# Ledger of designs, part 178: peptides against a protein of PDB entry 5KEZ

Target 1, 320 residues: chain A of PDB entry 5KEZ
Amino acid sequence: NVAIYNPFRPWWERYQPVSYKLCTRSGNEDEFRNMVTRCNNVGVRIYVDAVINHMCGNAVSAGTSSTCGSYFNPGSRDFPAVPYSGWDFNDGKCKTGSGDIENYNDATQVRDCRLTGLLDLALEKDYVRSKIAEYMNHLIDIGVAGFRLDASKHMWPGDIKAILDKLHNLNSNWFPAGSKPFIYQEVIDLGGEPIKSSDYFGNGRVTEFKYGAKLGTVIRKWNGEKMSYLKNWGEGWGFVPSDRALVFVDNHDNQRGHGAGGASILTFWDARLYKMAVGFMLAHPYGFTRVMSSYRWPRQFQNGNDVNDWVGPPNNNGVI

## One batch from the design tools (peptide; made by RFdiffusion4, then SolubleMPNN)

Design b2_p21_5_s4 (from b2_p21_5, 7 letters changed)
Fold by OpenDDE base, seed 4:
Structure b2_p21_5_s4 (fold): chain B 320 residues (1-320), chain A 21 residues (1-21)
Amino acid sequence: as target 1 above (320 residues)
Amino acid sequence: IKAVPDTRLSDKSTSAFTYEN
């Protein structure tokens, strides 16, 4: 991915890929293989956060400032390490003036235009699908158990399906023969927008962002909410079917005030309430649970926003 | 049993990304 130095190596640089090389701030491919093997050997499975909707930001300077030194040129859409070229992006498909998503009530924009400047891959192309599948299959062959598909809301479900159909079975060294990768898709659906979580049920589980948002409200006793109202927690609260839901109290985005949930989201900053929420989540049978492991950073609020929301985990001069 | 109404919210999970980054 792109190496960002202003601010200094933010967490979100990971979500600006320039290649599919397994060479990042966390280590190289050999180290990754080693980690996966060691984890699998003790029953800990690895699920990769796969960034396949886009490449890096369109305004990033061309060069070799990347975690693996690969050359890239956002201006010309050149990512030779893949390789991708201008033919592999939705520049001509997006019809907005800016090239970015301007209206989230327009599903076509949401899927065909750039997410905050991130170069949007043309996932309708078999070539692009195949390159992504090759990347994911490489990970599968290494021994990962599945994937979180980043920014799934911004990909057509059919394109995702086409990629998933190209995936190998899981590595039989650790998984039963014929096992398929576990897939969960990041889709922010709190209602009121045309893209629905249900659009993606055919591909795997979907993040249920209503979960953390609503649970936070209840635990905080906002709007007169009571714990007793959780009696029909799950589908009874309008959430997706349990077998399609991946649930969580917070994630890295809304922990920083981004994404769905707003101020209702509970985090480790509110330790007591957070423990209550996480405890409830783990005790309740609804959905597949995900527990957040995060870190403290020096928050600095300006106009209600943390100007240090970019701060990544503890590192040694950028190396995790 | 009462449930909190759904609230419309656009995808702001990528607000950390800027056009210039």
Scores: peptide ipSAE 0.025, ipTM 0.606, DockQ to the pose 0.084
Fold by OpenDDE base, seed 5:
Structure b2_p21_5_s4 (fold): chain B 320 residues (1-320), chain A 21 residues (1-21)
Amino acid sequence: as target 1 above (320 residues)
Amino acid sequence: IKAVPDTRLSDKSTSAFTYEN
């Protein structure tokens, strides 16, 4: 991915890929293989956060300032380490003036335009699908168990399916022969927009962002909500079917308080309430549960917004 | 390197929220 120095190595640089090389601040491919092997050997499975909707921001300067030193040129859409070129992006399909998503009530914009400047891959192209599948298959062959598909809301479900159809079976060293990768898709659906979580049920599970938002409201006793109202928690609260739901109290985005539940989201910053929420989530049978492991950072609020929400994991001058 | 905004946190869709059950 790109190496961003202003602000200094933010967490979100990880979501701006320039290649599919397993070479990041977290380590190199050999180290990753070692980790996957060690985890699998003790029954811990690895699910990769796969960023396949886009490459890096269009405004990033060309050069070799990336975690693996690969050259890239966002201006010309040149990513030779893949390789991608200008023909592999949705620039021509996006009809907005900026090239970015401007209206989330327009599903075509949401899927064909750039997510806040991130170069949007043309996932309708078999070439692009194949390159992504090769990346994911490499991970599968290493021994990962599945994937979180980042920004799935911004990809056409059919394109996702086409990629998934190219995937290998899981590595038989650790998984039964014929096992398929576990897929869960990040889709932010809190209502009010045309794209729905149900659009993606055919590809695997989806994130249920209503879960953390509503649970936070209940635990905080906002709007007169009571714990007793959780008697029909799950589908009774309008959530997606349990067998399609990936549930969580918070994630790396909404724990920063800016959206997807906003201030209702419980985090480690509110330790007591957070433990209550996580305990409830783990005890309740609804959905496939995910527990967050995060870190503290020097929050600085201005007008209700944390100006340091970019801060990445603990590091020493960029070295993790 | 040119500074870029926090593209992940600037997603407008994350702001959608209602208190309806």
Scores: peptide ipSAE 0.027, ipTM 0.617, DockQ to the pose 0.076
Fold by OpenDDE base, seed 1:
Structure b2_p21_5_s4 (fold): chain B 320 residues (1-320), chain A 21 residues (1-21)
Amino acid sequence: as target 1 above (320 residues)
Amino acid sequence: IKAVPDTRLSDKSTSAFTYEN
């Protein structure tokens, strides 16, 4: 991914890929392979956060300022390490003046325009689908069990399906023959927009962001909410079907006080309430549960916003 | 009682980006 130095190596630089090489501040491919093997050998499965909707920001300077040193040129849409070129992006498809998403009520913009400047891949093209599938299949060959598909809301469900249809069965060294990768899709659907979580049910599970948001209000006793109201927690609260839901109390985005969930989201910063929420989530049978593992950073609030919400995880291993 | 969940806000991982990423 792109190496961002202002601010200094933020967490979100990881979501600006310039190649599908497995060399980031998390480690190199050999180290990743070793981890996957070690985990699989004790029954711990690995699911990769796959960033396949886009490449890096359109205004990032061209050069080799990336975690693996690969050259890239956002201006010309040149990513030779893949390779991608100008033919592989939705620049000509997006009809907004800025080239970015401007109206979330327009599903076409949401899926064909750049998400805050991130170069939007033309997932309609078989070439692009194949390059992504090759990346994911390489991970499957290493031994991963599945994927979180980042920014799925911004991809057409049919394009996702086309990619998934190209995926191999899981590595038979650890999985039964014919095993399929576990897929869950990050879709922010809190209502009020044309894109719905149900659009993606055919591809796998979907993140249910209503879960953490509503649970937060209940645990916080906002608006007179009571724990007893959780009797019909799940579908009874308007959530997606249990077998389609990936549930969580917080994620790396809404943990920082904004985004999908707002101030209702409980985090480790509110330890007691957070433990209650996580405990409830793990005890309740609704959905597939995900527990957050995060880190502390030096929060600094200005006008109600943490100006240090960019701070990435600690790194002292010398990896650029 | 402060906030209603943001329904249309993009992920922080993406919304934090500007044109000068």
Scores: peptide ipSAE 0.027, ipTM 0.618, DockQ to the pose 0.125
Fold by OpenDDE base, seed 2:
Structure b2_p21_5_s4 (fold): chain B 320 residues (1-320), chain A 21 residues (1-21)
Amino acid sequence: as target 1 above (320 residues)
Amino acid sequence: IKAVPDTRLSDKSTSAFTYEN
């Protein structure tokens, strides 16, 4: 991914890829392979956050300022480490003036235009699908158990399916022969927009962002909400079917004071309420649960916004 | 420009919340 130095190595640089090399601030490919092996050997499975919707921001300067030193040129859509070129992006397909998503009520824009400037890959192309599949298959062959598909809302479900159909079975050294990778898709569906979580059920589980948002309001007792209302928690609250849901109290995005759920989201900053929410989630049978492991950062609020919401995990001069 | 804004947090699709239920 791109190496960002202003601000200094923010967490979100991870979501601006320039190659599919397993070479980041977390380590190199050998170290990753070693970690996966050690985890698998003790029954801990690894699920990779796969950023496959896009490459880095269109405004990032060309060069070799990346975690693995790969050259890239966003301006010319040149990512030779893959390789991708201008033919592999949706620039000509997106019809907005800016090239970015301008109207989230237009499903075509949401999927064909750039997410906040991130260069949008042409996932309709078999070449692009194959490059992504090769990346994911390499991870599968290493021994990962599955994937979180980042920004799935911004990909056509059929394109995702086409990629998934190219995936290998899981590594038989640790998984039963014929096992398929576990897939859960990040889809932000709080209602009111044309793209629905149900559009993606055919590909795997989906994130249920209503879960953390609604649970937060209930535990905070906002708007007269009561714990007793959780009696029919799950499908009774309009959430996706349990077997399609991945649930969580917070994630790295909405933990930072804004995002899906906004201020309702409970985090470790409100330790008591957060423990209540996590405890409830783990005790309740609805959905596949995910527990957040995060870190403190020096929050600085200006005009109601944390100007340090970019801060990444604890590090020593950029080295984790 | 090497630095870009936090594109993850700037996603407008994440800012909405409904009290429908």
Scores: peptide ipSAE 0.027, ipTM 0.630, DockQ to the pose 0.078

Design b2_p21_6_s1 (from b2_p21_6, 11 letters changed)
Fold by OpenDDE base, seed 3:
Structure b2_p21_6_s1 (fold): chain B 320 residues (1-320), chain A 21 residues (1-21)
Amino acid sequence: as target 1 above (320 residues)
Amino acid sequence: METGFLWDDLVPYSDFVKKAE
């Protein structure tokens, strides 16, 4: 991915890929392979956050400022380490003036235009699908158990399916023969936009962002909410079917306070309430649960916004 | 931060920014 130095190595640089090489702030491919092996050997499975909707931001400077040293040129859409070229992006398909998503009530924009400047891959192309599948299959062959598909809301479900159909079975050294990768898709659906979580059920589980948002409200006792109202928690609260839901109290995005869920989201900053919410989540049978492990950073609020929400995990000169 | 809100206010106007602009 792009190595960002202003601000200094933010967490979100990981979501600006320039190649599918497995060399990042966390280590190189050999180290990753070693970790996956050691984890699998003790029954801990690895699921990779796969960024496949886009490459890096369109305004990032061309060069070799990347975690693996690969050259890239966002301006010309040149990512030779893949390789991608200008023909592999949706620039011509997006009809907005800026090239970015301007209206989230327009599903076509949401899927065909750039997410906050991130160069949008043409996932309708078999070439692009194949490059992504090769990346994911390499990970599968290493021994990962599945994937979180980042920004799934911004990809056509059919394109995702086409990629998934190219995937290998899981590594039989640790998984039963014929096992399929576990797939969960990040889809932010809080009910007010045309793209629905149900659009993605065919590809795997989806994130249920209503879960953390509403649970936060209840635990905080906002708007007269009571824990007794959780008697029909799950589908009874309008959530997706349990067998399609991946649930969580917070994630790295909404932990910053302005993602999906807003101020209702409970985090480790609200230690007592957060423990209550996580405890409830783990005790309740609804959905597949995910627990967040995060870190403290020097929050500085200006006009209600944390100006340091970019701060990445504890690191040694950018390396973690 | 704790700020009062209504259920309908939970719908985001945009996805979380993955790039500092």
Scores: peptide ipSAE 0.030, ipTM 0.553, DockQ to the pose 0.025
Fold by OpenDDE base, seed 4:
Structure b2_p21_6_s1 (fold): chain B 320 residues (1-320), chain A 21 residues (1-21)
Amino acid sequence: as target 1 above (320 residues)
Amino acid sequence: METGFLWDDLVPYSDFVKKAE
């Protein structure tokens, strides 16, 4: 991914890929293989956060300022380490003036335009699908168990399906022969927008962002909410089917006051209430649960926003 | 059985910004 130095190595640089090489702040490919092997050997499975909707931001300077040293040029859409070129992006397909998503009520914009300047891949192209599949298959062959598909809301479900259909079975050294990768898709659906979580059920599980938002409201006793109202928690609250849901109290985005859920989201900053919420989540049978492991950072609020929301995990001069 | 929350309180949020503007 791009190495960002202003601010200094933010967490979100990880979501600006310039290649599919396994060189990041977390380590190189050999170190990753070693970690996957060690984890698998003790029954801990690895799921990769796969960023396949886009490459890096269009405004990032060209060069080799990347975690693996690969050259890239956002201006010319040149990513030779893949390789991608201008033919592999949706620049000509997006019809907004800025090239970015301007209206989230327009599903076409949401899927064909740039997410906050991130160069949008033309996933309709078999070439692009194949390059992504090669990346994911490399990970599968290493021994990962599945994937979180980042920004799935911004990809057409059919394009995702086409990629998934190209994937190998899991590595038989650790998984039963014929096993398929576990797929869950990040889709922010709180209602009111045309893209629905149900659009993606055919590809795997989806994130249920209503879960953390509503649970936070209940635990905080906001708006007269009571714990007794959780009697029909899950589908009874209008959530997606349990077998399609990936549930969580918080994630790295809404810990920083962004994304979905708003102020109701509970985090480690609210330790007591957070423990209550996590305990409830783990005790309740609804959905596939995800527990957050995070870190503290020096929050600095200005006009209701944390100006230090970019701060990444503890590191040594950028290296984790 | 009480259903709990009011759906009108669910306000859609934009996707998180993954790039500093």
Scores: peptide ipSAE 0.027, ipTM 0.550, DockQ to the pose 0.025
Fold by OpenDDE base, seed 1:
Structure b2_p21_6_s1 (fold): chain B 320 residues (1-320), chain A 21 residues (1-21)
Amino acid sequence: as target 1 above (320 residues)
Amino acid sequence: METGFLWDDLVPYSDFVKKAE
């Protein structure tokens, strides 16, 4: 991915790919392969947070400032390490003046325009689908069990399906023959927008952001909410079907600000309440559960906002 | 059943930024 130095190596640089090389601040491919093997050998499976909607930001300077030294040029849409060119992006499809999503009530903009300046891949094109599938298949062949598809809301479900149809079965060294990768899709659907989580049910599970938001209000006893109301927790609360839901108390995005779920979201900063929420989640049968493992950073609030929400995970091992 | 939390009070998805502005 692109290396950002101002601020210094923020967490979000990891979501700005310039290649599909497994060469990042998390380690190199050999180290990753080693980890996957060791985990699989003891029954721990690995899923990858796959960033396939976009490449790096449009405004990032061209050059070799990337975690694996690959050259890239956002201005010309040149990513030779893939390779991608100007033919592989939705610049001509997006009709907004800025090239960015300007109206989230326009599903076409949400899917065809740049998410906050991130260069939007033309997933309708078989070439692009194939390059993404090659990346994911390489991971599958290494031994991963599945994927979180980042920014799925910004991809057409049919394009996702087309990519998934190109995927290999899981590595038979660790998985039963014919096993398919576990897929869940990040879709922020709290209502009020045209894109729905149900649009993506055919591809796999979806993130249920209502879960953490509602659970937070209940645990915090906000607005008269009571634990007794959790008797019909799950579909009874208007959540997606259990077999389509991936549930969580918090994620890396909403623990850093007042985003999806707002102030109701419980995090490790609220240790006691957070443990209660996580405990409840793990005990309740609704959905596929995900437990967050994060890190502390020096929060600094200015006007209600943490100005240090960019701080990435600690890294002192010399990895670029 | 109390619904309590109002979705309209949530910060829009667009406020999640994966790059510095």
Scores: peptide ipSAE 0.026, ipTM 0.514, DockQ to the pose 0.026
Fold by OpenDDE base, seed 5:
Structure b2_p21_6_s1 (fold): chain B 320 residues (1-320), chain A 21 residues (1-21)
Amino acid sequence: as target 1 above (320 residues)
Amino acid sequence: METGFLWDDLVPYSDFVKKAE
């Protein structure tokens, strides 16, 4: 991915890929392979956060400032380490003046335009699908158990399916023969927008962001909500079917105070309430549960926003 | 059985920013 130095190595640089090389601040491919093997050998399965909707930001300077030293040129859409070129992006499809998503009530913009400047891959192209599938298959062959598909709302469900249909079965060294990768798709659906979580049920599970948002409201006793209302928690609250839901109290995005859930989201900053919410989530049968492990950072609020929400994991001068 | 939280109380959120503007 791109190495960003202003701000200094933010967490979100990880979501600006310039290649599919397994070479980041977290380690190289050999180290990753070693980790996957050791984890699998003790029954711990690895699920990769796969960034396949886009490459890096359109405004990033060209060069070799990346975690693996690969050259890239966002201005010309040149990513030779893949390789991608200008033919592999949705620039010509997006009809907005900025080239970015401007209206989330327009599903075509959401899927064909750039997410905050991130170069949007043309996932309708078989070439692009194949390059992504090759990346994911390499991970499958290493021994990962499945994937979180980042920014799934910004991809057409059919394009996702086309990629998934190219995937290998899981590595038979650790998984039963014929096993399929576990897929859960990040789809932010809090209502009020045309793209729905149900659009993606055919590809695998989806993130249920209503879960953390509403649970936070209940635990915080906001809007007159009571714990007794949780008697029909799950589908009774309008959530997606349990067998399609991946549930969580918080994630790396919404714990920073904005995005899906807003201020209702409980985090480690609210230790007591957070433990209550996590305890409830783990005790209740609804959905497939995910527990967050995060870190503290020096929060600095200005006008209700943390100006240090970019801060990444603990590091030594950029080295994790 | 008691009802859950009303949907109208939730404001739609755009996707989280993954790039500094």
Scores: peptide ipSAE 0.029, ipTM 0.566, DockQ to the pose 0.025

